# Ledger of designs, part 12: peptides against a protein of PDB entry 5IXI

Target 1, 141 residues: chain A of PDB entry 5IXI
Amino acid sequence: TPLLDASSLEYLFAQGQYDLVKCLAPIRDPKTEQDGHDIENECLGMAVLAISHYAMMKKMQLPELPKDISYKRYIPETLNKSIRQRNLLTRMRINNVFKDFLKEFNNKTICDSSVSTHDLKVKYLATLETLTKHYGAEIFE

## One batch from the design tools (peptide; aimed at target 1 L44 G45 S113 K123)

Design b2_p13_6 (made by RFdiffusion4)
Pose (drawn by RFdiffusion4):
Structure b2_p13_6 (pose): chain A 132 residues (1-60, 70-141), chain P 13 residues (1-13)
Amino acid sequence: TPLLDASSLEYLFAQGQYDLVKCLAPIRDPKTEQDGHDIENECLGMAVLAISHYAMMKKMSYKRYIPETLNKSIRQRNLLTRMRINNVFKDFLKEFNNKTICDSSVSTHDLKVKYLATLETLTKHYGAEIFE
Amino acid sequence: SMSVFETFISDFH
């Protein structure tokens, strides 16, 4: 018997997206430059998940689906790199919706679950309360 | 980036 029902899961998914974007769920610190880039790539993956879920739910830009801090960081880079980030994101999104949804038979439930499960490891102290 | 993404979505399999 699981802890959450569909309603709580949907709400938690919406809250999780809110936390990720507004940085109430701050992304973990990088161990290396490479780890940092990997984190940014995971953030693009999270944006793909959020957009894919939205489109799936209604039966049908990454900027509004990533932490604002990474957004400000990306806005500081040269234009070619930003075009590159956009292209990489588009490729991820296309590949995910065209192949992975079908191949791995990804439902909306699995999607929200991976999203939140990813929040547990992508962000600092998710679901914990720290008092000073 | 593709490698990281593929690893990221691999648990769907």

Design b2_p13_6_s1 (made by RFdiffusion4, then SolubleMPNN; from b2_p13_6, 7 letters changed)
Fold by OpenDDE base, seed 4:
Structure b2_p13_6_s1 (fold): chain B 141 residues (1-141), chain A 13 residues (1-13)
Amino acid sequence: as target 1 above (141 residues)
Amino acid sequence: ARKVFEKFFSSFY
């Protein structure tokens, strides 16, 4: 993996978010049902990273975030459409689990200053490499 | 799902 300066890392992080959401960097095909579930959870994890990074950059705390904040604009559009087609119970479960983890992550990891915006960007890009089909190869080649 | 998230962010703990 090439060493990236701060400006390059910021650029790649921003572009990576856009490419993931817009499906310009499509997620890998699931090999099993469990693999599909893992991919979905990784995407939701990416949303947590992106939201947390946004909050940190804006110097906003969780209570200051919009109450309707969700993973929807931080995951691949194709996955968002898929989730919206699921039954209400499933959607409620996903929403609750996501919000609970987002809260926990920010309170225990971000607020304790154990994780920096730099760490979030690195984790995001590293996950993007394994989550997508070929986009990671372009970044880290 | 929570366990998956914990595994996902294990590098931060």
Scores: peptide ipSAE 0.117, ipTM 0.804, DockQ to the pose 0.653
OpenDDE base, seeds 1, 2, 3, 5: peptide ipSAE 0.081, 0.083, 0.076, 0.108; ipTM 0.765, 0.765, 0.761, 0.797

Design b2_p13_6_s2 (made by RFdiffusion4, then SolubleMPNN; from b2_p13_6, 9 letters changed)
Fold by OpenDDE base, seed 4:
Structure b2_p13_6_s2 (fold): chain B 141 residues (1-141), chain A 13 residues (1-13)
Amino acid sequence: as target 1 above (141 residues)
Amino acid sequence: ARETFKKFFSSFY
């Protein structure tokens, strides 16, 4: 992995978010049903990273975030469409689990100052490499 | 899902 300065890391993080959401960096094809579930959870994890980073940069706490905050604008559009096609109970479960973890992550990890915005960007880009088909190869080549 | 999230963020714990 090449060493990136702060400005380069910030740029790649921003671009990576855009490319993931807009499917310019498409997620890898699942090989099994479980793999598909893992990919989905990784995407939701990426949303947690992105939202947490946003909150930290804006110096906002979770109660200050919009009450309708969700993963929808932080995951691939194709996955968002897929989730919207699922039944109400499934969507409610996903929403609840996501919100619970987002709260836990911010309260236990971010608020304790154990994780910095730098750490979030690194984790995001590292996950992007394994989650997408070819985008990671472009970044870390 | 929660277990997957914890595993995903294990590097932060």
Scores: peptide ipSAE 0.138, ipTM 0.814, DockQ to the pose 0.652
OpenDDE base, seeds 1, 2, 3, 5: peptide ipSAE 0.097, 0.099, 0.093, 0.130; ipTM 0.773, 0.772, 0.766, 0.805

Design b2_p13_6_s3 (made by RFdiffusion4, then SolubleMPNN; from b2_p13_6, 7 letters changed)
Fold by OpenDDE base, seed 5:
Order: structure tokens, then sequence, then C-alpha cells
Structure b2_p13_6_s3 (fold): chain B 141 residues (1-141), chain A 13 residues (1-13)
């Protein structure tokens, strides 16, 4: 991956979030049912990264985040629509998984100050490269 | 799953 300065990284991170959510960079097709579950969890992970980045920029701790915080605005719209079509128990499970992801990440990384906003941007963009269909080939290769 | 989470964030641990 080419070296990116701070300004370029900031731009690409913002654009990448928009592209993922708006499905301008569509997520890859699942190869198996398990792969489909992994893709969803990766998307939830991307939401965790985005939310954590936001929280760090605002100097907010996990308890200070809104109680109704959700993955919905941070995942692909197509996936969000798919999730809304699932039964109540499944949606509850997904909500619990997301909350567990967010809590675990903040407890293990953010609270220890071992992760910077720079690290989050890099991880986010690196994940976009593999999670989406041929995204960023002109930049990452 | 938590295993997917661990794999996803392995670069931070």
Amino acid sequence: as target 1 above (141 residues)
Amino acid sequence: SMETFKKFFSSFY
C-alpha cells in the first residue's frame, strides 16, 4: 500500500465511508453461507471502526455514547435493508453482536490508548480493499 | 461471531 499523507488519508477515509454506506463500493459476493455471515460481521466491524473514530474525535467514552447507538448508518444500505427484513430474534441477535463488538473493541484498544485515529483510518481503508468488489485498486496497488 | 471479530481486529492486538 502506497504511503499516504494525513490529508490524503483523511479524504480517503471520508470517501470510503460514503462509498461503503451508499453501496458505491458494493460488498463482495459471499462464497458460502458462512462467508456471508463473515461479511456481515466485517461490516459490523467497519461500523465499530467508524463509531470509534467519531468518538475519539469528539473525545467521548463508550458510556457517553448515545444509548441508541446503532450500526445502521455505518453499514451498506443494502445490508441494512436485508437485516430489517429478518425476524425479530435475528435482529436482536445482530444488535447484541454489534454491541459486543463495540464494547470489546473499546475495552481492548481504545481505553488503553493503544489505537489512534490514524490506525482506525488505515484499518478501515485496508478492509474496504478486500470487503468490496475491486475497490481502490488504482490506489492500493 | 466473536471469532470473526477477533480476526477482523487482530492487527490491533
Scores: peptide ipSAE 0.202, ipTM 0.839, DockQ to the pose 0.685
OpenDDE base, seeds 1, 2, 3, 4: peptide ipSAE 0.114, 0.108, 0.119, 0.191; ipTM 0.784, 0.779, 0.783, 0.836

Design b2_p13_6_s4 (made by RFdiffusion4, then SolubleMPNN; from b2_p13_6, 9 letters changed)
Fold by OpenDDE base, seed 5:
Structure b2_p13_6_s4 (fold): chain B 141 residues (1-141), chain A 13 residues (1-13)
Amino acid sequence: as target 1 above (141 residues)
Amino acid sequence: AKETFKKFFSSFY
């Protein structure tokens, strides 16, 4: 992966979030049912990264985040639509999984100050490369 | 789900 300066990384991170949510960079097709679940969890992970980055930029802690915080605006719109079509119990499970992801990540990484906003951007973009079909080939190769 | 999460964030641990 080519070396990116701070300005380039900031731009790519912002653009990457937009591309993922708006499905301009569509997520890869699942190979199996389990792969589909993994993709969904990776998308939830991307939401955790985005929210954590936002929180760090605003110097907010987990308890200070809105109680109605959700993955909805941070995952692909197609996936969000798919989730809304699922039954109530499934949606509740997904909400619980996401909240667990967010809590665990913040407790184990953010609270220890072992992760910077720079690290979050790098992880986000690196995941976009593999999570989406052909995103970033011109930049990452 | 937990295993996917651990794998996804393994670079931070």
Scores: peptide ipSAE 0.128, ipTM 0.797, DockQ to the pose 0.686
OpenDDE base, seeds 1, 2, 3, 4: peptide ipSAE 0.086, 0.085, 0.082, 0.128; ipTM 0.758, 0.755, 0.752, 0.799

Design b2_p13_7 (made by RFdiffusion4)
Pose (drawn by RFdiffusion4):
Formats: C-alpha cells, sequence, structure tokens
Structure b2_p13_7 (pose): chain A 132 residues (1-60, 70-141), chain P 13 residues (1-13)
C-alpha cells in the first residue's frame, strides 16, 4: 500500500516543480566543474519531464522549468552557448517524446515519480526541515 | 556527450 494517492501525487508534483523553479529546493553544490555541468544537464532533463507531462496531460522554452539561479547563470554566457543549450534541450525533448515515452511505456505517473525521485537527489535536503 | 548523458538520466524508466 503506497503512501500517496493520485491527488497528493499531482499536488506534490506541482509543488515540486514550484520548489525547483523558485529555488526552495536549491540544487546541490557541484563536486567538480564536470559534476556542475552534469547537474545543469539534469535540470534540462527535469524541464523535459515537466513539459512532456504537461503535453501528455492535455493530450498533445526550458527557461520556465529550471531553477532561476541556473537561468541567471545561463543568461551570463555567450549567445552561441545559449543557442547550444537550446539545441541540446530541443534534442532531449524530441528524443524523449518520440522514443522514450513509447519504448519505456512512460505514463504520467512514472514521470511525476521520476521527477520527485530526482528532486530527492538533485536538490539539498529535500523534504527535510532545518532549524538553526 | 549530452545525449549520452540524457539517455543515462532517463534510462531508469
Amino acid sequence: TPLLDASSLEYLFAQGQYDLVKCLAPIRDPKTEQDGHDIENECLGMAVLAISHYAMMKKMSYKRYIPETLNKSIRQRNLLTRMRINNVFKDFLKEFNNKTICDSSVSTHDLKVKYLATLETLTKHYGAEIFE
Amino acid sequence: SEMTWFKTFISDF
């Protein structure tokens, strides 16, 4: 018997997206430059998941689906790199919706679950309360 | 490299 029902899962998914974007769920610190880049890439993956879920729910830009801090960081880079980030994101999104959804038979439930499960490891102290 | 990484990221579906 699981802890959450569909309603709580949907709400938690919406809250999780809110926390990730508004940085109430701050992304973890990088161990190395490579780890940092990997974290940014995971954030693009999270944006793909959020958009894919939205499109899936209604039966049908990454900027509004990533932490604002990474957004401000990306806004500081040269234009070619930003075009590159857009192309990489588009490729992720296209590949995910064209192949992975079908191949791995990804439902909306699995998607929200991976999203939140990814928040547990992508961000600092998710679900914990720290008092000073 | 990013596509490989992304495939690894989503491989647990």

Design b2_p13_7_s1 (made by RFdiffusion4, then SolubleMPNN; from b2_p13_7, 6 letters changed)
Fold by OpenDDE base, seed 4:
Structure b2_p13_7_s1 (fold): chain B 141 residues (1-141), chain A 13 residues (1-13)
Amino acid sequence: as target 1 above (141 residues)
Amino acid sequence: SAMEKFKEFFSSF
C-alpha cells in the first residue's frame, strides 16, 4: 500500500468528484428499490462531503453559503436527471433531506471541527470505491 | 429513516 501524501490525496479527491459527477465512474446498479434509495442517499452524502470540504477550505459558515445551494452539481448527472423527472413533492423531500444532512454534518465539520478536510477526502474516496461500479483504485484497505 | 442512514453512513467520524 503506497503512502498517499497530501498532494496525491488532493488530486485524487478532485478527480474523484469529477468522475462521479460526469459518470466516468458510474454508480452501481441498484438491486432493489430500497437499494436504489440507499444509493441516492449515499450520493447526497457525497454531496454533503464535497460541500463541507469546500466550505471548510473557504472558511465559510453554513449561513454564508448560497441560499440556493443544492446537491445538483455534486451528484452524478444521471441521478440529477432522474430526480428532475420526479414529482414536485418528491423533489421537495429530497431537497429537505439534503439540507438536513448538510445541517447535521455542519456541526461536525465547521462548528465542532471534529472532522478535518483530510477526513472528508478519505471518506469521499473510500465511499466512491464502493458506490461506483469499477472505481477500484484499491487505495484504501 | 434517511437521517438514520446518514448518521450510520458517517458514523466513522
Scores: peptide ipSAE 0.223, ipTM 0.831, DockQ to the pose 0.712
OpenDDE base, seeds 1, 2, 3, 5: peptide ipSAE 0.216, 0.217, 0.134, 0.213; ipTM 0.828, 0.826, 0.788, 0.827

Design b2_p13_7_s2 (made by RFdiffusion4, then SolubleMPNN; from b2_p13_7, 7 letters changed)
Fold by OpenDDE base, seed 1:
Structure b2_p13_7_s2 (fold): chain B 141 residues (1-141), chain A 13 residues (1-13)
Amino acid sequence: as target 1 above (141 residues)
Amino acid sequence: DAMEQFKKFFSSF
């Protein structure tokens, strides 16, 4: 695979976020019902990565993060529309689990500094390659 | 369930 310098990695990370949210890099088709759930959870995980990266880049602490932080603008728009159509209890469950994990993960990234912004970008792009249809073939050879 | 999958997803960290 080609060596990516810091500037190239930053560019690809930003572009990857845009492509995922705008569905320019569409998520892969689920093979089973369980696979569909796994895909959705990976998308929510991508939201955690994106939010945490943003917080780290802005040197924000946990109390400084918006209290109404949500996955909504960090996941594929198609998935966001799907979630909004689900019943109240389901939406509440998704939101609660997301908030809990975001808090836990931010302790590792912001408080403990065990995860760097570089790590987040690499994880994001690596996941994007497997999550989406034929993404990154030109980059991750 | 979902939390467990998140932990697995980020186990590399």
Scores: peptide ipSAE 0.195, ipTM 0.820, DockQ to the pose 0.620
OpenDDE base, seeds 2, 3, 4, 5: peptide ipSAE 0.124, 0.110, 0.187, 0.182; ipTM 0.783, 0.776, 0.815, 0.815

Design b2_p13_7_s3 (made by RFdiffusion4, then SolubleMPNN; from b2_p13_7, 7 letters changed)
Fold by OpenDDE base, seed 4:
Structure b2_p13_7_s3 (fold): chain B 141 residues (1-141), chain A 13 residues (1-13)
Amino acid sequence: as target 1 above (141 residues)
Amino acid sequence: DDMAQFKKFFSSF
């Protein structure tokens, strides 16, 4: 993996978020039903990373985030559509799990300064490389 | 469960 300066990393992180959400970098095809569930959870994890990074950059504490904050803007649009077609209880579960993890991640990992915005970008891009079909091959190979 | 998977996902932090 080539060395990326701070500006390049910031650019790639921003572009990567756009590509993931807009499905320009489509997520990999699941090999099994469990793999599909794992992929969805990775996408939700990516949303946590993106939101946490946003909050840190804006110097916002978790209580300052909108009460209706959700993963919807931070996951692939195709996955968002898939989740919307599921029953209410399933959607409630996903939302609750996401919010609980976002809270825990921010309080126990971000607020104690154990994770930096740099770490979040690196984790995001590294996950993006494995989560999507071919994205980042020209960069990480 | 999902929470355990999330924690595993972010265990590198």
Scores: peptide ipSAE 0.213, ipTM 0.831, DockQ to the pose 0.714
OpenDDE base, seeds 1, 2, 3, 5: peptide ipSAE 0.206, 0.207, 0.191, 0.213; ipTM 0.829, 0.828, 0.820, 0.832; seed 3 fails the geometry check

Design b2_p13_7_s4 (made by RFdiffusion4, then SolubleMPNN; from b2_p13_7, 6 letters changed)
Fold by OpenDDE base, seed 1:
Structure b2_p13_7_s4 (fold): chain B 141 residues (1-141), chain A 13 residues (1-13)
Amino acid sequence: as target 1 above (141 residues)
Amino acid sequence: SDMERFKKFFSGF
């Protein structure tokens, strides 16, 4: 595995976010219905990572972010479109799940300063490697 | 549960 300096990690993290959202690095195909649900939850987790990283970089607490913050801009566009087509109750549930994830992560890791922006970038990229079909094979060799 | 899987997802932090 190549050694990554801070600048390289920052670049890869930014590019990885773009690739995930724009589906240039498409998420893996689910093997089962439960696997599909797990994939969606991982995407919500990726949104939590991205938002948390943003907040930390801006030296903001999550409650200081816009009240309408959501996962929508931080998940694959194809998944976002799929979710938008689901019924109201399902969309409400997904939104609540995301809010719970974000709150839990903030309370348990961000507020106590146990997680750095570096940690978030590493976790994000590592998750991209397993969440998407072929991303990062050359990077993680 | 979703939360349990989420906690597992972020285990190690």
Scores: peptide ipSAE 0.430, ipTM 0.909, DockQ to the pose 0.745
OpenDDE base, seeds 2, 3, 4, 5: peptide ipSAE 0.427, 0.429, 0.426, 0.428; ipTM 0.910, 0.910, 0.908, 0.911

Design b2_p13_8 (made by RFdiffusion4)
Pose (drawn by RFdiffusion4):
Structure b2_p13_8 (pose): chain A 132 residues (1-60, 70-141), chain P 13 residues (1-13)
Amino acid sequence: TPLLDASSLEYLFAQGQYDLVKCLAPIRDPKTEQDGHDIENECLGMAVLAISHYAMMKKMSYKRYIPETLNKSIRQRNLLTRMRINNVFKDFLKEFNNKTICDSSVSTHDLKVKYLATLETLTKHYGAEIFE
Amino acid sequence: SLDDWMSSVRHFP
């Protein structure tokens, strides 16, 4: 018997997206430059998940689906790199919706689950309350 | 799998 029902899961998914974007769920610190880049890549993956879920729900830009801090960080880079980020994101999104959804038979439930499960490891102290 | 896809996305050069 699971902890959450569909309603709580949907609400938690929406709250999780809110936390990730507004940085109430701050992304974890990088151990290395490579780890940092990997974290940014995972954030693009999270944006793909959010958009894919939205499109799936209705039966049908990454900037609004990533932490604002990374957005400000990306806005500081040269134009070619930003075009590059956009292309990589588009490729991820296309590949995910064209192949992975079908191949791995990804439902909306699995998607929200992976999203939140990824929040548990992508961000600092998710679900915890720290008092000073 | 979805996990493999996420792992590939994370470690994309």

Design b2_p13_8_s1 (made by RFdiffusion4, then SolubleMPNN; from b2_p13_8, 7 letters changed)
Fold by OpenDDE base, seed 1:
Structure b2_p13_8_s1 (fold): chain B 141 residues (1-141), chain A 13 residues (1-13)
Amino acid sequence: as target 1 above (141 residues)
Amino acid sequence: SLDDFLEKVKNRP
């Protein structure tokens, strides 16, 4: 992939988040049922990266984030709509697991490591390439 | 399953 300077990386990261959430860069079609689950999990992972990046940029710890912090604003709107249609127990499980993982990620990866906002952007964009139909080709051509 | 979620995202940047 081409080398990107800090300004270009910041731009692409911001645009990538927007395009993923707004489905302007649609997620790829699942090849199997399991692939569909993998895509969903990766999207939730993208939310963790985005939230963590936000927290780092604002110099805040997770407890300082809004109480209603959730994946809802950081995943594709189509996926968010799909999750909302699932039964209560499933939604509760997703919420709990996500919150627990976000906390763990923050503590072990953000607070207790040398991970930088730069690293998060790189991982986000790399994952975005694997998740979307054509956006990756646009970024890394 | 959400078990795969924990496994996939745990990879550090």
Scores: peptide ipSAE 0.031, ipTM 0.685, DockQ to the pose 0.133
OpenDDE base, seeds 2, 3, 4, 5: peptide ipSAE 0.031, 0.027, 0.027, 0.027; ipTM 0.681, 0.668, 0.671, 0.671; seed 5 fails the geometry check

Design b2_p13_8_s2 (made by RFdiffusion4, then SolubleMPNN; from b2_p13_8, 5 letters changed)
Fold by OpenDDE base, seed 1:
Structure b2_p13_8_s2 (fold): chain B 141 residues (1-141), chain A 13 residues (1-13)
Amino acid sequence: as target 1 above (141 residues)
Amino acid sequence: SLDDFLEKVRHRP
């Protein structure tokens, strides 16, 4: 495994976000329905990490974030399409829970400064490795 | 359910 310096980590984090959203690094096939649910939750978690990292890099507080901030631009496009096809109540629940957690997470990361941007990048890439089919092998050989 | 989502993301490095 090659040593990841700060510049390499920044590059891989940016590239990883792009690859995940554009499905260039496709998510792994679920083994069960529960596994599929876990994968979806991990993707939503990736969105929280990405948004929080963005906010921290821009030194923005929660009130400064866009009012319409959501997971839509930070999850695989295939998953986003799937969610949009679900019923209204399900979509509302996903949106509400996501917003609530994003608020909580950002309070801990931005307001309390308990998590660094470095930590978020590491967490993101580590999750990406487990989430995608072969991305870990491509990056962490 | 999104309970697993909350649990997984809540764990910080």
Scores: peptide ipSAE 0.038, ipTM 0.691, DockQ to the pose 0.133
OpenDDE base, seeds 2, 3, 4, 5: peptide ipSAE 0.031, 0.031, 0.031, 0.036; ipTM 0.678, 0.667, 0.679, 0.693

Design b2_p13_8_s3 (made by RFdiffusion4, then SolubleMPNN; from b2_p13_8, 6 letters changed)
Fold by OpenDDE base, seed 1:
Structure b2_p13_8_s3 (fold): chain B 141 residues (1-141), chain A 13 residues (1-13)
Amino acid sequence: as target 1 above (141 residues)
Amino acid sequence: SLDDFLEKVRNRP
């Protein structure tokens, strides 16, 4: 937007990632159990966006990323702790589905050059606004 | 379920 030039967008994107992961911008309270699941899924989606943005900025393809690439460092620490407390099969499923989706997202969206780093930042911040309690109001005031 | 995750994130930004 005209109000958010490239420099401002870059700053807000970086700060937003930090605030989300460190829970400085806490995720909103779920209204229902299903809403809680939706919030978790959105957080995992945020991880995909963040990783993809990182890969694009480094001009790296997914296979070139570290072997231990995971959502763990890109989701709220509270959620990461929660996931680690779940049973092995659940954790395996989350890991596998995430890896598969990350690969798919990279192949179909990033490799096709249909999405720019700018687009990812915008989507990330827009999602962050919906996920967090008050952070969106701070950014888009 | 992670089905919603796949659906939500699959859309282009």
Scores: peptide ipSAE 0.039, ipTM 0.696, DockQ to the pose 0.135
OpenDDE base, seeds 2, 3, 4, 5: peptide ipSAE 0.030, 0.030, 0.031, 0.034; ipTM 0.673, 0.672, 0.681, 0.695

Design b2_p13_8_s4 (made by RFdiffusion4, then SolubleMPNN; from b2_p13_8, 6 letters changed)
Fold by OpenDDE base, seed 5:
Structure b2_p13_8_s4 (fold): chain B 141 residues (1-141), chain A 13 residues (1-13)
Amino acid sequence: as target 1 above (141 residues)
Amino acid sequence: SLDDFLEKVKHRP
């Protein structure tokens, strides 16, 4: 992959988030039902990265974030709409699992300062490349 | 299903 300076990485990270959420870089088509579930899980993981990055940049701990923080604004809009159409019990489960993962990620990573904002950007963009149909070709060789 | 979410998600350090 190309070596990016800090300014370029910042730009690409911001643009990548926008492109994913707005479906300008659409997620890849699932090959199977299980593949579809894997894609959804990856999207939720992307949300964890994005939220964690936001918290770090604002020098906030996760408990200090608004209690209504969720994946909803950090995943593809198409996926968000799909989740919202699922039954209440399913939505509750998704919310709980997401919050648990976010908490665990914070406890094991952010609190230990083992991951920097730079690391999160790189991880986000690398995952974006594998998750989307065409976006990776714009970033990585 | 998100039963194995914590296990399969690559977004860990």
Scores: peptide ipSAE 0.033, ipTM 0.682, DockQ to the pose 0.149
OpenDDE base, seeds 1, 2, 3, 4: peptide ipSAE 0.032, 0.027, 0.030, 0.032; ipTM 0.677, 0.658, 0.659, 0.676

## One batch from the design tools (peptide; aimed at target 1 E42 L44 G45 V115)

Design b2_p14_1 (made by RFdiffusion4)
Pose (drawn by RFdiffusion4):
Structure b2_p14_1 (pose): chain A 132 residues (1-60, 70-141), chain P 14 residues (1-14)
Amino acid sequence: TPLLDASSLEYLFAQGQYDLVKCLAPIRDPKTEQDGHDIENECLGMAVLAISHYAMMKKMSYKRYIPETLNKSIRQRNLLTRMRINNVFKDFLKEFNNKTICDSSVSTHDLKVKYLATLETLTKHYGAEIFE
Amino acid sequence: SGLDEWMSNVRHFP
């Protein structure tokens, strides 16, 4: 018997997206430059998940689906790099919706689950309350 | 799972 029902899961998914974007769920610190880049890549993956879920729900840019801090960080880079980030994101989104959804038979439930499960490891102290 | 593999590949994309 699971902890959450569909309603709580949908609400938690929306809240999780809110927390990730508004940085109430701050992304974890990088151990290395490579780890940092990997974290940014995972954020692009999270944006793909959020958009894919939205499109799936209604039966059909990454900027609004990533932490604002990374957005400000990306906005500081040269234009070619930003075009590059856009292309990489588009490729991820296309590949995910064209192949992975079908191949791995990804439902909206699995998607929200992976999203939140990824929040548990992508961000600092998710679901915890720290008092000073 | 396949979704986990996709996420892992996305994370470690060069």

Design b2_p14_1_s1 (made by RFdiffusion4, then SolubleMPNN; from b2_p14_1, 7 letters changed)
Fold by OpenDDE base, seed 1:
Structure b2_p14_1_s1 (fold): chain B 141 residues (1-141), chain A 14 residues (1-14)
Amino acid sequence: as target 1 above (141 residues)
Amino acid sequence: SGLDEFLEKVRNRK
């Protein structure tokens, strides 16, 4: 695989977020119903990575983030639309789990400096490659 | 990884 320097990682990370959210890099077709759930969970995980990276870059603590912080702007638009169509209890569950993990993730990995912004970008891009149909194939070959 | 932990947490609440 090609070596990626810091500037290349910054570019690819930013572009990858845009491509995922705007569905320019569409998520792969699920093989089974369970696979579909796994894909959805991975997308929500990507949102945590993106938000955490943003917070770290801005040197912000979680309480300093907008109170209405959500996964909505950090997941594929198609998935966001799908979630909005689900019943209230399901949406509440997703929101609660997401917020709880976001807090836990930041406390354990970010505040303790166990994960760097570099690590987050690498993890994001690696996950993006597995989530999407063809994105990153050339880069991660 | 933290991402794997999140996935497990989400799965367990379904």
Scores: peptide ipSAE 0.033, ipTM 0.687, DockQ to the pose 0.352
OpenDDE base, seeds 2, 3, 4, 5: peptide ipSAE 0.034, 0.029, 0.034, 0.029; ipTM 0.690, 0.659, 0.689, 0.655; seeds 2, 4 fail the geometry check

Design b2_p14_1_s2 (made by RFdiffusion4, then SolubleMPNN; from b2_p14_1, 7 letters changed)
Fold by OpenDDE base, seed 2:
Structure b2_p14_1_s2 (fold): chain B 141 residues (1-141), chain A 14 residues (1-14)
Amino acid sequence: as target 1 above (141 residues)
Amino acid sequence: SGLDEFLEKVKNRP
């Protein structure tokens, strides 16, 4: 396992976000219906990590973020398109669940300063490797 | 759920 310095980790984190959203690193195929649901939730979790990292870097608290903060720019484009095709009640549920979890994560983890930006990047990249089909071998093998 | 489990892993094992 390679040792990554701060600058290398920052670069890989930025590239990983781009690859996930643009589907250059496509998510793995679900093994079951429940696995598919778990994959979607993991993608939403990745959005929480990305937004939290952004907020920490800008020295912003969650209430200071725009009221229209959303997962839409932080998940795979294919998943975003799928969500947009679902009915209104389903979309409302997803939006509410995401906002609730983002708030909870901020209050219980970020505000306590128990998690650093370094920790968020490491978790993001590690999850990216397990979530995608072929990505990350050159980083973690 | 996957989201709950994911967030717990982040909080407990950064």
Scores: peptide ipSAE 0.032, ipTM 0.675, DockQ to the pose 0.118
OpenDDE base, seeds 1, 3, 4, 5: peptide ipSAE 0.031, 0.030, 0.028, 0.033; ipTM 0.680, 0.658, 0.661, 0.677; seeds 3, 5 fail the geometry check

